# Ledger of designs, part 339: peptides against a protein of PDB entry 5Z08

Target 1, 168 residues: chain A of PDB entry 5Z08
Amino acid sequence: RQKDEWAKKTSSLMKQLDWFIGEHLGAMLAAEELGGPVVGELMEIDPDDLSAGFNAHGKLKKATSQPDLDRRQRRIDDIWGPQDEQGQAHKRKRGADEALAASAEMRDLIEQLMNKLVEAGGDNSATYVEIPRESAAARFLVRSKVAMFHPNDARRLRLVDFGRDLDD
Target 2, 222 residues: chain B of PDB entry 5Z08
Amino acid sequence: GLPRLIDAIEEASKIPAKRRQTPIKPTIEKLTTHLYTHGASPDSLLRLADLLTLRNHLDQASLAAITRNLYPSSTVSDEVVLRFIGALGHGQLKPTLALQALFLRWLVMVYHLLENPGVLGQVYGVLFDLLDTAAIRPQLCHLLALVTRRKHVRPFRIQAILTLSRQTGGDPNLTGLLRVFKNYYPEIIVGDATKGRASAFKHPDPQWRQHLDEIQQRRSEA

## One batch from the design tools (peptide; made by RFdiffusion4, then SolubleMPNN)

Design b2_p30_5_s1 (from b2_p30_5, 16 letters changed)
Fold by OpenDDE base, seed 1:
Structure b2_p30_5_s1 (fold): chain B 168 residues (1-168), chain C 222 residues (1-222), chain A 30 residues (1-30)
Amino acid sequence: as target 1 above (168 residues)
Amino acid sequence: as target 2 above (222 residues)
Amino acid sequence: MEEEEIEALRKKQEEELKRFMELVRQLREE
């Protein structure tokens, strides 16, 4: 009985998560990967200041040449801006393709993290997934406090064991 | 019971050690034993927080022993948290930096028991401004790593950590905190700016955690 | 979506994912 209730709850939560990834999160993650705002930023920070990025010294890069800012801003506007009817069908398609790719990356990452968690049999050292890059998906899970990077290896990510992971 | 032990220590704390009629050490040992066995209720935690943070005649070893055994039996209130935060920094009326480091370590270890974790977010600036204090920096960075949210990651704070990291020769705790910030601002370059390894921010005392869990479980069964 | 709506959705998802992880933890202990 309890296992069946748990299986139902797990299935329901996974469906809700999958829906959220597909309908909302994928587009937001795609925007982040394109150099847009990070999910959950009420950017009172001038988007122009963030687009400049930080140099190795933490100084805001002076806005390099206007054209790349315009392209990023246009991409952000293409993804998040009002769907102006005249927005080139190609840009909408590209944004949709990037959102689908981001959604797929998030789903795959969650699946890998869960599988490693089950396979590890309680060995926290074995719960790490090797990630090819620091993605928006990985950062999102870490910001959500559901995943953590390996302290010494940013290519290794694991689910936070809310019961034990304050220990590791 | 625990309240009577606290009463005796509160009374003794008002009197210089040389003027006490009875040694306080046996009472402190009874208190720490009780705390280890049963933990502290919210009310007891508040009273103990006052004893630990307010200037009194208790010796540093006694204060440290109480702090090391300060197991919550329940939740930790905002008032308790704010007393420990208010005790941080430099000043003649503030606890020693060694004791402040123990308070920060305690806050890290009980973070999951806070009634309102958001209270630490409200005082984020106060905590962040203490990063230049080397004696408390390791535990402070760990606490900030837990508390940090998007609203806290601002350009001026990024720059402040980067500057301080350079000044300290790449303190691994600052590098660890920058890594947390990078989750919100992926443009932050952590590696080349800091020759130091990032701190893992591991739980500072696994045995303390295990014992805390045992105390907390007994409450859930009662 | 207004920034507030995005943050509300993010927070909701974070809460759902935490609940999911807690359920996974409970299954491992059984």
Scores: peptide ipSAE 0.032, ipTM 0.671, DockQ to the pose 0.049; fails the geometry check
Fold by OpenDDE base, seed 3:
Structure b2_p30_5_s1 (fold): chain B 168 residues (1-168), chain C 222 residues (1-222), chain A 30 residues (1-30)
Amino acid sequence: as target 1 above (168 residues)
Amino acid sequence: as target 2 above (222 residues)
Amino acid sequence: MEEEEIEALRKKQEEELKRFMELVRQLREE
């Protein structure tokens, strides 16, 4: 009985989370990945506003751009390139595709984090997921105090055990 | 009860140790034993915060002993938090830096019991400006790591931490705080100085946490 | 949506995920 109630509650929470990821969070994460503002600074990124460009006030002066920043900037420039009607449609589609990709990345990351938590059987050292990069999804989970990076390895992420992890 | 013990200590705190007719140590021991067993109510916490933060004739060992046993039995009010924050920094009327470090450690350990965690966000600037004070920096960085939100991560603060990190030879606590900032500004290059170990900001005292949880559970059952 | 609404949604999700983690913890202790 309790397991069934828990399973139902878990399923409900996962559905709500999935909905939020798909409807809201994915677009915001995509904007962050594209060098836009971090989730919690921008309101409605209307997919149409994803086509208009972020204003200059978010430009931290170009410190020495790691090559990956240049790739993101090129992607931004490709997304924000000339405003021809065909360009706008392509931008909207690309924005939607990036939002879907970000949503999928967030879902996958949550699933991996949950699976590792279950597989670890209570061994907190085994609960880390290896992430290939610091994604907007990973940063969001950390900002939300839901996940934490390994102290010595930023490529390792785990869920915060609110009951025990204040002790680890 | 706890209020009577606090009354006795408040009265004793007004009198220089050389002029006291009775030693204060037995009363402090009774207080700390009571706090360890039952915790402090919100009202008692406020009174104890005043005893700890205001200049009086209590010795440092007694103040430290009270702080180490300052278990909230319930929530921690904004007023209590603000007393401890107001006691931070340099000044002739302020507590010792050692005691301030204990206060910051306490705030970290009771952060989840704050009635309004946002109060710390309101005083974020005050906390941040104290990062140059080496004696309290470890606990201060830990508290800031808990409190930091997007609104606090500003270019001038990023630059201030980077500068201070260079000046300190890459203090692990500052590196840890920069890592928290990087969650809001992924473009923050935590430079070669961050080849050093970042602090994980682990709970400062697991035994204290466990005992706090036991005190908090007894209240939920009452 | 106002910046405040997004922050509210983020906070709500954080709370939901915290509740989820607490449930997972409880299941491990049983």
Scores: peptide ipSAE 0.027, ipTM 0.666, DockQ to the pose 0.052; fails the geometry check
Fold by OpenDDE base, seed 4:
Structure b2_p30_5_s1 (fold): chain B 168 residues (1-168), chain C 222 residues (1-222), chain A 30 residues (1-30)
Amino acid sequence: as target 1 above (168 residues)
Amino acid sequence: as target 2 above (222 residues)
Amino acid sequence: MEEEEIEALRKKQEEELKRFMELVRQLREE
């Protein structure tokens, strides 16, 4: 009975999360992957600020004309730029595809993190998921304090153990 | 009840220990036992925050004991938060740095119960400017790691933390905070300045958390 | 997007994150 209630509650929460991922978070993550604003802070970050990066002295680098920057800026402009008439449908489709991809990545990552947590049976060392890249999804979970990177390996991500992680 | 215990402690706090007719320790023990069992209401939290943050004649052990048992039974108001934030830093009227560290630890542990987490974002600068205070730095970094948003990650703060990291020989807590900054600006070069291990900002007290959850659960069932 | 819409999205994100954290907590208590 308690397991069934928990399963229902878990299922409900997962459905709500899935909805949120699909309807809102995926697009934001896609924007972040494309060099747009970080999820939850749709503050107009000047694309130039994102591109410039910060040097070891914490100064905004001058936007070096790196060719990869132009592609990212174009993508940002494609997503957030003024919708010129002709390109709208293709831009919308591309944005939708990227949002879907980001949503899928987030869902998969959450699933992996949850599965590892269950499989570990309380061994915190076994709760790490190997991530192929530091994705917007991974960064989001870390920023949200839902997940954390392995202290020595940024390719290993686990759910923040709000309860058990303190005995190690 | 809790209000009467607070009343007694408030009155005792006005009087030097040597001039008290009755020892306050038994009343403090009753208070801490009550807090442990039932937690503190928002009103009680505010009164206790004043007792903890304002200069009075309570001994440090009593203040620490109250702080360690300061379980909210409900939410934590902005006013309570601001009392603790206002108590931070150097000054003759401010609590000891040891007590300030306990306050920051408490804020970390109750962060999820804040009525308005944004209040900490509003005082972000105040918190950030205290990072040079070594005695409270671990808890400050942890709190800042929770509070930091992109709006807070400014070039001058990046520079400040990098400089402080170098000056401290790569304090793991500062490295941890820099990693949080890097989550908002991936272009931040953390590694070259901070060869050190980063703090993971784990929950500071699991038992306290578990007990808080039990107190909070009782409220949801009532 | 109007500043109000952005704030609404932020609030919604925070709520969903709280729910997810609660879910993760519950998964660990089992």
Scores: peptide ipSAE 0.025, ipTM 0.253, DockQ to the pose 0.072
Fold by OpenDDE base, seed 5:
Structure b2_p30_5_s1 (fold): chain B 168 residues (1-168), chain C 222 residues (1-222), chain A 30 residues (1-30)
Amino acid sequence: as target 1 above (168 residues)
Amino acid sequence: as target 2 above (222 residues)
Amino acid sequence: MEEEEIEALRKKQEEELKRFMELVRQLREE
């Protein structure tokens, strides 16, 4: 009975999460991957300043060469720029495709993290998923305090075990 | 009950140890035993926070013992949090840095019980400006790692951490905090100077956590 | 969506994920 109630609650939460990923989060994650704003409170930081990144001294790099800025700016402009009629359909389609891809990445990442958590049988060292890159999806889970990176290896991500992770 | 024990300690705290007619240690032991068994109500927490943070005649061992047994039986109010935050830093009227480190550790351990976690976000600047204080830096970085939101990750604070990291030879707690900032600003380069181990900010006391959970469960059944 | 709505949805999702993780923890202890 309790396991069944838990399974139902878990299923309900997963459905709600899946809906949220598909309807909202995927697009935001796609925007972040494209160099748009990180999900959360938009700080009035000039997008150009963000695109330039920080140097080793924590100073904004001057926007060097145009091409990569142009690609990110084009993508931001493609997402948020003026809706020209013919460009809108292709931009919407591309934005939708990127949102779908980001949604799929988030779903897959959650699934892998959950599977590793179950397989580890309580061994926290075995709960790490290897991620090919630090994605917007991975960062989102970490910001949400649901996942954590390995302290020495940003390619390893695990769910925060609110029961045991605080003990090892 | 707990209120009477607090009353006795409050009265004793006004008097220098050499002038007390009765040793306070047995009363402190009764208090800590009670706190360990039942936790502290919000009202009791506020009174205990005042005893811990205000200058009085209690000895450091007693203050540390109370802090180590300061289990909330319910939630932690903004007022209690602000008492501990107000006690941080340098000053003759402030608690010792060792005791401040215990307060910060306590705030980390009870963070999930705060009535309003946003209160720590409001005082984020006060906390951040104390990062140069080496004695409290480990616990302070851990607390900041919990509290940090995008609105707190400002260019000047990124620069401040990077500068302080260089000055400290790459303190792993600062590297850990910078890694938290990177979650909000992926473009932050945790430079080569951070080849050091980043702190994972693990729970500072698993046994304390387990015991807190037991105390909190009893409340949900009542 | 207004920025406030996005943040509200993010917070809701964060709460749901935390609750999910707590449920997973409880099941492992059973």
Scores: peptide ipSAE 0.034, ipTM 0.677, DockQ to the pose 0.054; fails the geometry check

Design b2_p30_5_s3 (from b2_p30_5, 14 letters changed)
Fold by OpenDDE base, seed 2:
Structure b2_p30_5_s3 (fold): chain B 168 residues (1-168), chain C 222 residues (1-222), chain A 30 residues (1-30)
Amino acid sequence: as target 1 above (168 residues)
Amino acid sequence: as target 2 above (222 residues)
Amino acid sequence: AEEERIRALAEEQRRELERFLELVRQQQAE
């Protein structure tokens, strides 16, 4: 009974998180990667302009490579610049692609962090995920106090252990 | 070709303008036109970086014109980056602060073409220590916003930015950099001085970016 | 209003994620 209730709660939370990532967080993370406002801070950008560009098609794409990140950062002005009439469709498509990429990165990162937490069997030293880059997704999780960097290695990220920090 | 133009400018740079037998301006114009059309190879970039960063007899307008047209056709080496970083700060042998601001702007615009982006992280301290120099601060903050990683966000640097922000009356560029730091340390209290508009660090020249992308695309087709 | 809503939603999702992680930890301890 308790396992079934836990499974239902877990499934519900995962669905809500997946929805949030796809519908809202992906666009905001894409904006941050594009040198826009930091997720969770006052966004001077009209959310409607962001949302109108981001179609949440739930297909997990591969994590964005560093060159692709650099390409994304270069296209900030193309995505957020003044909308000339003819360029709007291409800009919207590019924005949507960036949101999908950011959503995929966040999902993959959460999955890796969760898997490492389960595999570690309570050993906090074994819960670290190696991150190829400091993404907006990684920074968001740290800002949200959900994850933390290794004190000596900024390439290692782990979930915050809410249980152990209470016993010290 | 480009190497011959650089040769001519290197030779002219050794001679004061009043003692040159031929005006250098036409050669500079040919160089900038070539750079605009084709970009600069890694080897040419290194030679041009030396011309831009070492003390010589070239006029400021010519140096600025070269810098504004310094499109890489390929990647940017660590050596080229280090030439520009070494040229920053105060000193009689260093370029003018106006030219240094152009170099920092250039580094921002070509950041994605660095062979090793980590090289800027290695010289992070050198860059950070120049934040008190008002003339280069806007571009320096933008570059630091790109370069900053968790390892760079140290308590002493947080305090340094907060102090400098108070001293400058809340420079938007410093506030922008502090927001980047806050991504790594959310507990950073952005004091009342930082309630001002932070710089979003937008690309400094969209037209330059577009033209760079066109030059880079031609390389991928070759 | 919409920014506040997004922030509120982000904070709600953060809390839900924290609760989820806490539940996962409790289940590992059982």
Scores: peptide ipSAE 0.027, ipTM 0.223, DockQ to the pose 0.014; fails the geometry check
Fold by OpenDDE base, seed 3:
Structure b2_p30_5_s3 (fold): chain B 168 residues (1-168), chain C 222 residues (1-222), chain A 30 residues (1-30)
Amino acid sequence: as target 1 above (168 residues)
Amino acid sequence: as target 2 above (222 residues)
Amino acid sequence: AEEERIRALAEEQRRELERFLELVRQQQAE
């Protein structure tokens, strides 16, 4: 009985998440990938908390700018281009295609993150997904405090274990 | 053609306006009309970048008119980018801050045409250190919003933006840039002073972009 | 208004995702 209620709640939440990704988040992530407004707003920065969280040993390894990140950022300027009627149709189509791509990337990333969490069996070191790029999807999950990057490797992303991180 | 117009303007730029035998304005109008219709090739773009960034006897209205019509017909080289970046800041040999703002706006509008967008990331520090210059801050924040990667989001830069945001009473452009930083480090708490609307960094000129797209499309058909 | 709506929606979806992940963790512990 409890497992069935859990399965129903889980299924309902997944459907709601999938709907949200498809109807809203994908377009917003595409807009962010395309130099539009960043998804998710202003939390208050305490400068003192910033100084405490940035441990001196965070050698930001130069994430090698993969050429593909530059292509999506180049598409930013293409999608926000001028509204001619044919250009609007192409822009709408391109915008829709980018929203679909962003939605697919977000879904895939969430799936990978969840699968790694399940597979890790409580080993936090095994929960990391390797991401090819810092996507809007990855940034959104991190910004939302749902995911976190590996402290030493920005290409490794994991789900936040809300049970463990609240106890520290 | 465009090279001959540039030649004439280069020669005229060496001579003070009062000593010119012929008004330069008609030649500038021909140049801007040509640029509007056909755009600038990489070679022409470099020559125009030198005319815009180097100290010469061209008037500010002419320089602004050229900058507003500086449509690339192709890609934008690292060399062209570096000319404009090198023209930023304070100094007697630098262009006016008004013209620098137009250069930054131009870089934002042509960012997708850069041969190597990474070149701006290499000069990120130079750009970031100019954020205190109010006259160029809006366009500078927009450019930085495009250029910023995780490697650029450093504690000292976060603190610098926060400090400058407090000093400026929460400039929406700085808040917008800080929001970009927060994408890489969600733990960045944007203090109470940033309760203001962040700039969305919308395209500065949709009509200019449309016209650029038309020029770029003609090149792909040739 | 639309930006506030998007914020509210993003926060709501964050809470839903947190609840989902908590449910997934509970199922693994059983």
Scores: peptide ipSAE 0.028, ipTM 0.224, DockQ to the pose 0.015; fails the geometry check
Fold by OpenDDE base, seed 5:
Structure b2_p30_5_s3 (fold): chain B 168 residues (1-168), chain C 222 residues (1-222), chain A 30 residues (1-30)
Amino acid sequence: as target 1 above (168 residues)
Amino acid sequence: as target 2 above (222 residues)
Amino acid sequence: AEEERIRALAEEQRRELERFLELVRQQQAE
C-alpha cells in the first residue's frame, strides 16, 4: 500500500516536472544556451524570441536595437549564418530544435541524477553523475538548490539530500 | 603599425581557417609582440575587444594570446569594459568560458586604469548573477571583491552567496567575497556557510603588472 | 514582478523536487 502511494506520488511529480520542462523550462534553458538571460531573468521566452537571438548581455534583440548592434549581428550572421537563401526558415526551426534539445538534456540529467541516488543506497559519495559540461540544465538544478557540484570537481553533480536539512 | 595589424586580423577573422590564403599565426605573433612592447591605445583596445568578444573564425589559442598581451598604453574606456562584460555568460554566440575567465582576469589587472571604475558597479548585477558558473567564478569573485560597495551588499545577494557557498561546499572565492560583504555588514556570519579558507584575492600575475607599469611609465615620459 | 515569479516557479520546482526526493528516501527506508 505505501509503495503504491509512493509510486503514484512519484509518477505525478515526474509528470509535472516533465510538463514543466517541455512547456517552459526547455525554452528558457535554450535561451540561456543561446546567450539569453539566465533562467530567472526572463520567464516567458517566445520561440520567436529564441529565433531573434540575444545580444551579448543576454537581452532580447529588440528590432530597434542600435545600428551598431545590428551591424555586429549581421557580421556574426555573415560569418556563421548559413550562406544560402533558405536562412529564415532555418532560423525558426533552429529555435524549436534548441528548445527540444535543452528539454532532452534536462530530462536526461534528472534521470541520471535520480538513478545514481537510488543506486547509491545512501552513500552520498556514490550519488555523483559525471557531466560532460556545465550546461544550462546543470546550472539550473544547482541554482534551484536541487543539485550540487562536487566541492573539488565541477564535472560531478549530485542531487541534494534534503533529508538532512529538515532535521537541522 | 598596430592599426594595420588589426586590419589584417579583422579581415582574416571573417574567413574560416581552412579557406584562408595565408596563415594568420604570423600576423597574430606580430600583434602580440607589438602589444607586449608598446601596449594598445584606447582605439586599438576597442577594436581588439571586438575581435575577442565577437564570434569570428579566430582560433582559441590566438584569442588567448591576444588577451594575455592586452596591455593598455593609456586608459581603458567604459566601452571596452562593456564589451568584455557583454561577452560573459553562457551562449553559442559568446566566447568560451576559458576565454571569459581570461577577460575577467584582465579586468582585475587593469582595474586601476579604468576611465570610470564606476562602470563595473553599474553592471554589478550582471556580474553577480554569473557566480554560479564554476569556470569563471574565481576571477569573477576577485573582480566583485574590487567592485563591491555598500550599495551592492543587499540581503538577497548575501543570501544568494551563502546559498551558493553551501552548494559548492564552501568555495574559497565565495568565502572571500563574503568577507568583503562583511566589511560593510559585520553581522554577516561567514563561518556557518563556509568551513573553508577564504581567498585573499592576490594579484593574478605580478610579472604582467610590472610590465604594464613599464608601458604606462613610457607614456608619461612622452 | 517577473523575477519574483521565476523565483516562485523555481521555488515551486524545488519544492516538488524536494517532495520527490523525500518520497525516494522514504521508499529506500522501507
Scores: peptide ipSAE 0.027, ipTM 0.247, DockQ to the pose 0.018; fails the geometry check
Fold by OpenDDE base, seed 1:
Structure b2_p30_5_s3 (fold): chain B 168 residues (1-168), chain C 222 residues (1-222), chain A 30 residues (1-30)
Amino acid sequence: as target 1 above (168 residues)
Amino acid sequence: as target 2 above (222 residues)
Amino acid sequence: AEEERIRALAEEQRRELERFLELVRQQQAE
């Protein structure tokens, strides 16, 4: 009975997570990979203020019109901005493909992390997944305090054991 | 006047809420209204800093309301700044981390009114060592972005931010602080862990800034 | 507004994932 309730709860949560990844998170992670906003801790930062940096007195420099930053901001505006018709179809398709790829990467990473947690049988040293790169997906899980990097190896990621780490 | 309101709140702060003969809320509302309208003098700021930073029987909502209305009518002294810095971190006698975040935000918003901005540079190490405290990190990074000078950008601090950035999955506030460091040392490799967008550290509250400017202008006409 | 909504959604998903991990831990303890 308890096992069946757990299986149902787990299945429901996985479906909700899969939906969230597909509908929202994948596009945001793709935007982050493309140099877009970071998921979860976006202070309302004017992109112009980001590009300008701080002067020696701690004041924002006036945005020097560097044309390349406009191109990235335009890409974000093209991904998140209102749907203009013709030139956006190819950019939308590429954005959709990148969002699908980011969604797949996130799903695979979560699955690997969960499988390692189950296989480890309580050995925290065995719960690490080797990641090929530090992806937006990996960074998101760490920022959300769901995962953590190995202290000595940023290519190793594990789920946070909330039961042990809260008592320290 | 403001001094009498502070006197009443100081006396009430010594007594548990359940043992007070009169509700303090109306006096807090009068205080916050006065602060919103006129701001606080340097002397009043010091007294209010003590009320906000020292352990007393005031409720968190009242402390937060005072902090949100803590408009300086003049300058901010080193002593006031040091009261708020001394209140940061973990400890049974320290304010809540939520209130500490409000103090740091306040320091950011009044930074241009400090009598001696160099005082924050003197306590730079104390501020920097608190970067691991997630609850205050956003405002702390913003304050450090304002305070950081070339003398503060040391190899051990660069490495500490890089390590903490990896451990936090590239916190954009840490990336923002590293970008400030890179202004002094362009050779700093913001590693793959920091490929995320940096925080721009925009003004936390434009309406608060505008109202502060109005209070400061009235002083110059007076 | 949209960024706040995204933050709220990310925080909600964090809570859901925390709940999921807690359920996984409970199953391993049983």
Scores: peptide ipSAE 0.028, ipTM 0.275, DockQ to the pose 0.041

